# Peptides against a protein of PDB entry 3KDP: the designs that were tried, part 224

Target 1, 230 residues: chain A of PDB entry 3KDP
Amino acid sequence: PFLIFIIANIPLPLGTVTILCIDLGTDMVPAISLAYEQAESDIMKRQPRNPKTDKLVNEQLISMAYGQIGMIQALGGFFTYFVILAENGFLPIHLLGLRVNWDDRWINDVEDSYGQQWTYEQRKIVEFTCHTPFFVTIVVVQWADLVICKTRRNSVFQQGMKNKILIFGLFEETALAAFLSYCPGMGVALRMYPLKPTWWFCAFPYSLLIFVYDEVRKLIIRRRPGGWVE

## One batch from the design tools (peptide; made by RFdiffusion4, then SolubleMPNN)

Design b2_p29_3_s1 (from b2_p29_3, 21 letters changed)
Fold by OpenDDE base, seed 5:
Structure b2_p29_3_s1 (fold): chain B 230 residues (1-230), chain A 29 residues (1-29)
Amino acid sequence: as target 1 above (230 residues)
Amino acid sequence: DLKETMEKILKEFEELIKKFVEYVNKNLE
C-alpha cells in the first residue's frame, strides 16, 4: 500500500499506525495459528524423498501462494479505498498525481472530480476515513485467508474448523478491527475514523475470491500431484 | 497506445466503482 502511494502519488490509503496494528495485532495470532496448522498437517504428509531439496521447494511454493493471497488482499483494500473516495467525489483517475496538492496545507481549494473544492481539513478527514475501511477490508479478507491456511492440499470442507487457535484468531482480529473502528478517540489517536457497518461488506467479494482461489488451487494440486501450484 | 489502453482500463474501473457505490447507497444505506 505504501509503495503504491508513492508510485501513483495518491492520497495515503493506510496509516503507519494501522500498518503496525496489522503486523503486530492482526497478523500475530494468524501467524501462530498457521504454524500450528502446518505442523499438524505435516504429520500426515509422506516423508520427503530428499528432505533438504523438497523442503526448500515446498517453502518456496507456500511463499508464492501467500504472495498471491497478499496481492488479492491489497487489491481488496485498494478497492475499498477507491470506493470511499469515489463516494466523496474523488474518482480513481482524479487521484493520480493529486497527493502533492492533497497534502499541502496551504491549498484549500483542491477540486474533486465534480469540481467541488475541498479544504485541507476536509481532505484529511476523507483520507483518515479511508484508513479504517482499508484496515477492516484486510481483516475481512484475512478471514478467508485464515480459513484456507488450515491445510495445504485438502479443502476447507474436508478439514473443517478444528484448530481452536485459528478460530480464536478470527475473533481476535475481528474484535481488534471493531475496537479500532468504533472506539472513541481512535480518529485522533490512530487517524482511524469510525466506519459505517455497511462498509464491512465491501470486502466480502474479495474474501470469497480468496476462498475460491485456494479451493481451485487445492483442487489442482489434488488432481496433479507434484505440480508447481503447490 | 499503452497510455490509451491504461486510460480505458481506468475508465472501466471508475465505472465499476460508480456502480458499486450506487449499489451500496441504494441497498445498504
Scores: peptide ipSAE 0.031, ipTM 0.602, DockQ to the pose 0.021
Fold by OpenDDE base, seed 2:
Structure b2_p29_3_s1 (fold): chain B 230 residues (1-230), chain A 29 residues (1-29)
Amino acid sequence: as target 1 above (230 residues)
Amino acid sequence: DLKETMEKILKEFEELIKKFVEYVNKNLE
């Protein structure tokens, strides 16, 4: 998210402290949980390991957890970010290059895509309004991604939800999301304003799409091993 | 060509977002 913020020069979609909360509080437990998953041999190119004697997390699992999942999460988060900003009059194209003026306290007449002028305070309220939904979207996407990453070829329906640590991770990240979203003072401390419950569902279509896509992909892989879809 | 392609993608994305906003407003509130 931060890299995209710099490259696209758009308003900051998520605060750095909140990003740290995601990385340390949301992503770490799921990443560890993957190490204990009875994954396919394609994911774990070795015999089942003893967590006490063997490396807890291998490079492949780390790559999946912090790389691939992170990218999908970012996509979901940015989708929500753009939705909220668009709802407030800022279309995605208009946001490109807007950061400099957006963050300038002395500019109180930044125009949205419809010519409405926004004060610095108003802009920051909108920005901070995006932070919580962005975070929540990441969590909701993680629900799907964590399930998806358990397998390379098999359906989630075949492998099931046997990893208790993974299940715990899902609850933990959800609880963290709820805490950060609704705990008093988070708007000031983390620039995360309270989220309307309805916005929790905004990420679901996106998560469902990813889930369906992955299931279809896996189905194709099972039926056509060695294809380009793999 | 790349710039034009990116602009086209962004426009399509904007339309998608607008539709999604409408969907959210209609179905979730």
Scores: peptide ipSAE 0.033, ipTM 0.609, DockQ to the pose 0.023
Fold by OpenDDE base, seed 3:
Structure b2_p29_3_s1 (fold): chain B 230 residues (1-230), chain A 29 residues (1-29)
Amino acid sequence: as target 1 above (230 residues)
Amino acid sequence: DLKETMEKILKEFEELIKKFVEYVNKNLE
């Protein structure tokens, strides 16, 4: 999100504090939950590996897979961002290069895609209105990520959902999202304005996409062990 | 060229967003 903000010179889609909340609040419990996940049946049957060569290769492959998931996750967030701005009169093409004028407090006549003028205060309200749905979208997509990361090769349906810590992690990040979205004062403190319930559903297609992507990836890995998709 | 392709993608994306907004307003609110 921050990289696209710099490159495209668009209004900031996700605040720095919100990013910190994701990193510190939503990722820690899931990471711990993975440590207590049951071993895969195929891992238990694997022969000993060379620790030096196979470890590096595995780390690279894992990093690539999670990198791809992260890109899909970011796309979900940006989709939500563009939807909200479009509802407020700012179409995606119009946002390109707009940041300089958007952030200038002395310019109070920035025009939207329909010629309506927006004051600095009005623009900031719209910007901060985007932060909460973007964050919630990330959390909803992370639900799928948490489920799929339980296994490396086996389907989630084969491994099951017996890890109570993982289930707790899903509820924890959801509760955090609800707290940040609806607790009084969060709009001022974290620049996260209240979220309409309908926006929770905006991320569901992307969660499904990640889930399907990972299941297909795992299926390919099972059929072609040691492939590049691992 | 790349510029023309990007513009086409952006236009398609805008149409998708509009349809989604209409769907949300009609069915979820």
Scores: peptide ipSAE 0.028, ipTM 0.604, DockQ to the pose 0.022
Fold by OpenDDE base, seed 4:
Structure b2_p29_3_s1 (fold): chain B 230 residues (1-230), chain A 29 residues (1-29)
Amino acid sequence: as target 1 above (230 residues)
Amino acid sequence: DLKETMEKILKEFEELIKKFVEYVNKNLE
């Protein structure tokens, strides 16, 4: 998010402190939960053909898959960001290169896509309004990520949700998101303004996309054992 | 060519966003 902010010169979609909350607050418990995940049945039964090469291939494929999931996650966040700004009169094309004027305290007549002028204070309000839904979108997408990472080959329907620590991680992450989104003072402390509850559902298509992506990947692995997707 | 492609993508994205906003306003508010 921060890199896109710099490259595209758009208003800041997510604050650095909020990013830290994601990394340290939301990702830590899930990461621990994954360490205690039960071994997949097919992994346990599958004999390694070449331990050295198979390990490297597996690590590369996992890294690639998580990289792709991370990309989808970021796209979900940015989609929410652009939706919020568009709702406030700033279309995506208009946001390109706008950051310099957007962040200038002395410019109080920045125009939106419809010719309405925005003061610095008004712009900062809408900017901070984007932080919460971006964060929430990330959390919602992470739900799917945590669910799908339980298995490499088997469908989530086959493996099931047996890891209590993982389930706890999902609830903890959700609770943290709710706290940061709705607790009084978060607008000042973290620049996260309150979010309408309906915006939680805006991320669901992306969660579904990740889920479908992973299920398709796993389906390919099952149909083509030893393929490049495994 | 790249610029034109990017502009087309952005326009399509804007249309998608507009439709989504309309959907949200119609069904969720």
Scores: peptide ipSAE 0.031, ipTM 0.625, DockQ to the pose 0.021

Design b2_p29_3_s2 (from b2_p29_3, 20 letters changed)
Fold by OpenDDE base, seed 4:
Structure b2_p29_3_s2 (fold): chain B 230 residues (1-230), chain A 29 residues (1-29)
Amino acid sequence: as target 1 above (230 residues)
Amino acid sequence: ELEKTMKEILELFKKLIEEFVEEVNRNLK
């Protein structure tokens, strides 16, 4: 998210501390949950031929999966960000390069995509309005990601929700999202304005798509063992 | 290995909390 902020020169979609909360608070527990995920029955049944090499390969696979999930999460967050800004008159294409003028407190006539002028204060309100939904979107996407990462070959329906660490991670993410979204003073303290409950659902279609995609992927893997889809 | 990982996580959380407090304090001033 921060890299896109710099490269695209768009208004900051998420605060630094919120990013850290994602990276350390929401992503760390899932990473642990994956590390302690009881290997799918298929993985555990395979005695490591070389414990050292096979451990390294497994760690690499987990790392790659985590990296891909992180990218998908970021895309979900940015989608929500662009939707909110578009609803406030700023189309995505208009946001490119806008940061310099956006963050300039002396410019009080920044125009949106429809020619409406925005004061600095108004722009900052819109910016901070994006922070909470962006974060919540990531959390909601993480729900799906955590569930799908639990298994490599088996569907979630086959493996079930037995990992207590995973469940704890889901709870932690949700609790953190609720705290940051609804705790009084977060708008001032973290520049995260309260979230309308409707925005929780904005990420659901995206989470569903990820879930369906992964289930289809796993189905293909089950039907074609050793295929390139692994 | 688990203990080491847990310690690392705790240190990361500590850092996160410190940064959080700093940001809160900065925004409240």
Scores: peptide ipSAE 0.015, ipTM 0.358, DockQ to the pose 0.017
Fold by OpenDDE base, seed 5:
Structure b2_p29_3_s2 (fold): chain B 230 residues (1-230), chain A 29 residues (1-29)
Amino acid sequence: as target 1 above (230 residues)
Amino acid sequence: ELEKTMKEILELFKKLIEEFVEEVNRNLK
């Protein structure tokens, strides 16, 4: 998200505080939960492999999968960001290159896509209004991520929801998202303005996409062992 | 090596927390 912010010169879609909340509050518990995940049923049925050579390959494959998932998460966040800005009069095309004027506190007549002028304060309100939905979008997409991370090759339906720590992580990140979104003072303290409940649903298509993507990936791995998708 | 890595992670978290606190304080002023 930050790289896109720099390259496209768009208003900041995700604040530093929000990033920290993701890293410390949302991702930490899931990451720990993975350490306690139950071994896959297929691993127990496999013959011993060479741990030195296979570990490196496995780590590379996992990193690639997470990279792809992270990209889909980012797309979901940006989608929500662009929708909110569009509802406030800023179409995506108009946002390109707007950052310089957007962040200039001395410019109080930045025009939206419809010719309406926005003061610096108004622009910052809209910007901060995007931070919370972006965060919430990430959380909602992470629901799918957490579920799919339980297995490498097996379907979620086969492995089941056995890790209580992972389930707790889902509730924890959701509770954190709700707290940051609706607790009074978060707009001032964290620059995370309250979110309309309807925006929670904006991320659902991307959550579904992650789920489908992973199931397809796992299906390919099962059908073609040793492929580059593994 | 694992202990070293864990210490590095811990230090990273401390830095992140400090940055968070600083940003919160900045926003409250």
Scores: peptide ipSAE 0.012, ipTM 0.339, DockQ to the pose 0.016
Fold by OpenDDE base, seed 1:
Structure b2_p29_3_s2 (fold): chain B 230 residues (1-230), chain A 29 residues (1-29)
Amino acid sequence: as target 1 above (230 residues)
Amino acid sequence: ELEKTMKEILELFKKLIEEFVEEVNRNLK
């Protein structure tokens, strides 16, 4: 998310506090849950293969999986960001290169895509309004990602949700998201303004698409072992 | 090695909490 912000020179989609909340509150517990589940699966199913080569392959696969998940989460967050700004009159094309004028306190006549002028204060309210939905979107997408990551080759429907640690992680990140979104004073303290409950559902279609895509991918892998998708 | 890694993670977590608190305090002023 931060790299896209720098490259596109758009208004800041995530504040420092929001980033910290994502990294510490949202990503850590799920990552631990996945690590435990993988360790448990490795203990139960591995015949003693060559520990050096198998460890390296697993570490690479884990790293790639986390990298892909992070990329998908970022895409979901940016989608929500662009939707909110578009609803407030700023189309994605208009946001490109707007950061310099957006962050200038002395420019109070920044025009949106429809020619409406926005004061600095109004722009910052809209900017901070994006932080909470962006965070919530990441959490909702992470639900799907965590469920998907439980199974590398098998369908989620076959393995089920038996991991209590994963369920706890999902609860924790959801509780944190609710706290940050609705607790009084979070707008001032964390620059996370309260959002309408409907925004929780904004990411659901995206999560569903990811889920379907992954299930289809896994189905292809199962039907064509050794194909280019593996 | 696992204990060392866990300690490093805990130290990182502590630093992040401190940064969080500082940011909150900055926003409240």
Scores: peptide ipSAE 0.013, ipTM 0.351, DockQ to the pose 0.016
Fold by OpenDDE base, seed 3:
Parts: sequence; C-alpha cells; structure tokens
Structure b2_p29_3_s2 (fold): chain B 230 residues (1-230), chain A 29 residues (1-29)
Amino acid sequence: as target 1 above (230 residues)
Amino acid sequence: ELEKTMKEILELFKKLIEEFVEEVNRNLK
C-alpha cells in the first residue's frame, strides 16, 4: 500500500501506524501459528533429509505465499479506498498526482471530479475516513489467509481448526480491528473515524476469493505433486 | 531458531507500541 502511495502520488490510503499494526500485529500471530503447526507436522513425519535445501525451499514457499497474499490484501484495501473516495466525489483517475495539492494546508480549493471545492480540513476528514475501512478490509482478508496458510497441501476442511494459536490470532486481529474502529478517542488519536457496519461486508467477497483461490491451488498441488503451482 | 524469531518479534511489537504511544501523545497535544 505504501509503495503504491509513493508511485501513484495519491492521497495516503492508510496511516503509517495502521500499517504497522497490520504488519506487526496481524501478521505476527499467524506467523507464530504457522511456525508451531509446521513444527508439529515436521516432528510427526519427515526427518529433514537436507536441512539447507529444505530450509531454503520452505523459506521461498513461505515468502511466495506471503507475497501473493499480501498483494491480494493490498488490492482489497485499495478497492475499498477508491470506493470511499469515489462516493465522496473523487474518481480514481482524478487522484493520480493529487497528493501534493491534497497535503498542502494552504490550498483550500482542491476540486473533486465534479468541480466541488474541498478545503484542507474536509480533505483530511475524507482521507481519515478511508483509513478504518482500509484496515478492516485487510483484517477480513487476513481471516481467509490465516485459515488458508494453516495447511500446505491439505484442505482446511480436512485438518480442521484445531490449532488454538490460529484461533487466538483470528480473535486478536478481530479485537484489534474492533478496538481501533469503535473505541472512543481513536478517531482523534489515530485519525481513524468510526466504521459503518456495512463496510465490514465489503471485504467478504475478497476473503471468499482468496479462500477459493487457495482451495483450488491446494487441489491442483494434490493432483499434480511437483507441478509449477508449488 | 524459533526462540530467536520470537524474541525478534517481541522486540518489534515493543517498538510498535512505543511508536503508537508517541503518535497518540502527539495527537492529544
């Protein structure tokens, strides 16, 4: 998200602290959960034949999985961001290159796509209105990711949700999202305005897409072990 | 290796909390 912000020179879609909360808060418990689950699965079946090659392959597979999931999360967040800005009169094409004027406190006549002038304060309200839904979208997408990452080859339905750490991670992530979205003073402290309940549902299609994508990927891996999809 | 990774993660969390507190304090001022 931050890279697209810099490259496209658009208004900031997600606050830096919120990004840090996602990267450190929401990804850490899943990473620990995966580490424990891999340790449990590896302890039960295969002595690592070649610890160097198996570690490198595991690190590459984990890196690729996290990279792909991170891209889908970013796409979901940006979709929510563009929808909110479009509802407020800023079409995606109009946002390109707008950051310099958007962040300038002395420019109080920035025009939207319909010719309406926005003061600096009004623009910042809209910007901060995007932060919470963007964050929540990422959290909801991460629910699917956590469920997916639990199993490398087996369907989630086969292995079940027996990992207490994974369940705890989902709870912690949801609790953090609720806290940041609805706790009094968070709008002032983190510039995250309260989220309308309807915005929680906007992320569900993306979560479903990730879930379907991964189940299909796992199905292909099971049918063609050693294929290019691994 | 797991313990080392967990310690690194805990240190990152500590830094995140500190940055969060600093930002909250900045915005309350």
Scores: peptide ipSAE 0.013, ipTM 0.321, DockQ to the pose 0.017; fails the geometry check

Design b2_p29_3_s3 (from b2_p29_3, 21 letters changed)
Fold by OpenDDE base, seed 1:
Structure b2_p29_3_s3 (fold): chain B 230 residues (1-230), chain A 29 residues (1-29)
Amino acid sequence: as target 1 above (230 residues)
Amino acid sequence: ELKETMELILSLFKELIDNFVKLVNEKLT
């Protein structure tokens, strides 16, 4: 998100404090949950033919999968950001290069895509209104990611949700998202204004996409053991 | 194959975003 912000010179979609909340609040518990996840019985039964090469290949594949999921998460967040800004009159094309003027307190006549002028205060309200949905979108997408990361080969439907720590992680992420979204004072403290409940659903398509992607991946792995998809 | 599939998924996402942006633009006009 930060790289796209710099490269595209768009208004900041996600504040630094919000990023820290994601990294420390939403990613830590899931990471711990994965450490306690029971190894899949099918993975444990396979003696590595070559421990060095098979481990390296598996680590590379996991790294690629996580990288891909992270990109999908970012895309989901940016999608929500662009939707909100578009609803407020700022089309994505108009946002390109707008950051300098957007952040200038002395410019109170920044025009949206329809010629409406926005004061600095109004722009900041819209910006902060985007922070919360972006965060929530990441959290919702992380639900799928956490569930997916539980298994490497088995479907979630086959292994089930037996890890209590994972369930706790999902709850914690959701509770944190709700707290940051609706607790009074968060707009001032964290630059996260209250979110309309409907915006929670904007992330669901991406969550579903990640879920479907992983299930398809796992299905391919199960059908073609030892293939490039492992 | 995985890379190609990922590129395809990313392409589909991009297309979805582009279509959404178009739809939003059409509704806002």
Scores: peptide ipSAE 0.000, ipTM 0.188, DockQ to the pose 0.019; fails the geometry check
Fold by OpenDDE base, seed 4:
Formats: C-alpha cells, structure tokens, sequence
Structure b2_p29_3_s3 (fold): chain B 230 residues (1-230), chain A 29 residues (1-29)
C-alpha cells in the first residue's frame, strides 16, 4: 500500500501504524497457529520421487504461491479504498497525482471528480475513513489465507478443521479488527475512523477468490504430481 | 452504539466461522 502511495501519488490508503497492527497484531498469532497444524496426510503418505533432489515441498513454489496470494490481498484492499473514495466523489483516475495537493494543508479547494471543492480537513476525514476499511479488508482476506495455508496439496475438505488454535487465531484477528475499527479514540490514535458494518463484507469476494485459486492450484497438483505449481 | 455494533459484528463472524468449520467437518464424515 505504501509503495503504491509513493509510485502513483495517491492519497495514503493505509497508515503506517495500521500496517504495524497487521504485521504484529493480526499476522503473528495466526502464523503461530500454523505451527500446531497437523502434518498434511498427503505429504506423509507419499514417497519422494528422488530423496536426494526432490524436496517434499518446493519452497520456491510455495513462496511464489504466497506472493500471488499477497497480491490478491493487496488488490482487495485497494478495491475497497477506491470504492470509498469514489463514493465520496474521487474516481480512481482522478486520484493519480493528487497526493501533493491532497496533503497540502494550505490548499483548501482540491476538487473531486465532480468539481466539488474539499478543504484539507474534509480530505483528511475521507482519507482516514479509507484506512479502516482497507485494514478490515486485509483481515477478511487473511481468513482465507489461514485456512488454505494448512495444506499444500489436500483440499480444506480433505484435511479438515482440527486446529483449534487456528480457529482462535481467526477469532483474535477479527476481534482486533473490530476493536481498532470501533473503539472510541482510534480515529485520533491510529487514524482509523469507524466503519459501517456493511463494509466488512466487501472483502468476501476476494476471500472467495483466494479459496478458489488455492483449490484449483491444489487440484492441479493432485492431477499432475511434480508439476510447476507444486 | 459502537460497542453494540462491534459485538454484533463479532457474533456474525463467529457464526460464519462456526458454520464453515461445521461444513468442513460434515464433508469429512
């Protein structure tokens, strides 16, 4: 998000503190929960083709898959960001290059896509209104990530949901998101203004996309063992 | 009001997760 902020010169979609909350608050507990996941039955039952050359899991391919999932997450966040700004009169195309004027407190007549003028204070309210939904979108998408990361080849329906710690991690992540979104004072402390409940669901299509992506990937792996997607 | 909204959201998400877990476990049985 911050890289896109710099490159595209758009208003900041997610604050630095909220990024830290994702990295340290929402990602750590779920990541730890994966350490307690049972070994994938497929890995344990299959003999390696060549124990000397074939690793049970290609770390590079896994890293690539996680990178792809991360890109989908980012797209989900930016989608929410652009929708909110569009609802407030700022179309995505108009946001390009707007950052300099947006962040200048001395400019109080920044025009939206429809010619409405916005004061600095009004712009900052809209900006901070975007921070919370972006964060929440990432959290909702991470639900899918956590569930799919428990296996490499097996479907979620084959491996099952036996890890109670993982479920706890999902709950903790959600609770943290709700706390940051709705606790009084978060607008001042973290630049996260309260979010309408309906915006929690805007990320669900992207979560579904991740599930579909991973299930298709795993299906390909099962049909073509030792393929490039493994 | 914000607290109530938060509790509502948490309850809905919990229900969603529980339903998902139930569905997965039913498919494994």
Amino acid sequence: as target 1 above (230 residues)
Amino acid sequence: ELKETMELILSLFKELIDNFVKLVNEKLT
Scores: peptide ipSAE 0.006, ipTM 0.237, DockQ to the pose 0.671
Fold by OpenDDE base, seed 5:
Structure b2_p29_3_s3 (fold): chain B 230 residues (1-230), chain A 29 residues (1-29)
Amino acid sequence: as target 1 above (230 residues)
Amino acid sequence: ELKETMELILSLFKELIDNFVKLVNEKLT
């Protein structure tokens, strides 16, 4: 999000406080849960690996896979961001290069895509309105990410949802997201304004996309052991 | 106080970014 903020020169879609909430609140329990995940059922069926060559390749491939998942996650967040801004009169094309004027408190006549003028205060309200949906989108996408991280090769349908700590993590991050989104005073304290419940569903296609992507990836790995996809 | 400090830091980063973008645009032109 921050890189896109720099490159596209758009209004900041995700605040620093929101980033901290992700790192400390939503990612910690899931990360711990992975330490308690059950071993894959097919580990004992795998051939011995070359410890020198296979380790490096495996680390690179894992890094690429998580990088791709992260990109899909970011796309989901930005999709929600652009939809909210569009609903408020700012089309995506109009946001390009707008940040300088957007953040200038002395400019109170920034025009949207329809010629409506926005004061600094109004713009900041819209910006902060985007923080919560972006955060929630990340959480919803993390549902899929956490589920798929249970295994490297086996399908989630094969491994099952036996890790109670992982299940708890899913509920915990969801509850935290709901708390931050709807608790009175969060707009003032964290600059996270209330989110319409309908926005939770905006991220579902991307969550599904990540899930499908990983299942397909794992399927390819199972069918073509030692391939470039592993 | 922490909030104010964070806002200040954010403001400084934004300024840095603006300067960087300006520099890049000048080099691309």
Scores: peptide ipSAE 0.000, ipTM 0.157, DockQ to the pose 0.014
Fold by OpenDDE base, seed 2:
Structure b2_p29_3_s3 (fold): chain B 230 residues (1-230), chain A 29 residues (1-29)
Amino acid sequence: as target 1 above (230 residues)
Amino acid sequence: ELKETMELILSLFKELIDNFVKLVNEKLT
């Protein structure tokens, strides 16, 4: 998200502190839980035929999976960001290159896509209003990611939700998201303004999309083992 | 206010990590 912000010169969609909270709070615990579950499932089911090749393939698969998942999460967050800004009069096309004027505290007449002028304070309120739903969107998408990453080849429906660590991770992420979104003082401390409960549902289509995508991917892998889809 | 909020956040993270570590240890034992 930070790289896209720099490249596109758009207003900051996610604060630096919030990024750190994601990396340390929401990503680490689930990643560890997945690492343990994958280790258990892989060790129990298949002796590596070739330890060197299978280890390398596993590392590549994990790296690719996390990379793809991270991209989808970012896309979901940016979608939510653009929706909120569009709702406030800033269309995505208008945001391109706007950062310089957006962040200038001396410019109080930044125009939106409809010619309405926004003060610096008003712009920052809108910006900070975007931070929370961006974060929440990532968390909600991570729910799907955690569920899909539970198994490499088996459907979630086949293996079920038996991993207590995974379930705990989901609850921890949700609790953290709720805390950061609704705890008094977070608007000042983390520049995360309170989120309307309705915005939690904006991420659900993306979560569903990821879920469907992964199930289809797993289905293809099961039908064509050793294909490029792995 | 900022300091108190940061301390609260840090305490929460610590608690979450500790709970996770505890859970992992319970499962590995």
Scores: peptide ipSAE 0.000, ipTM 0.220, DockQ to the pose 0.048

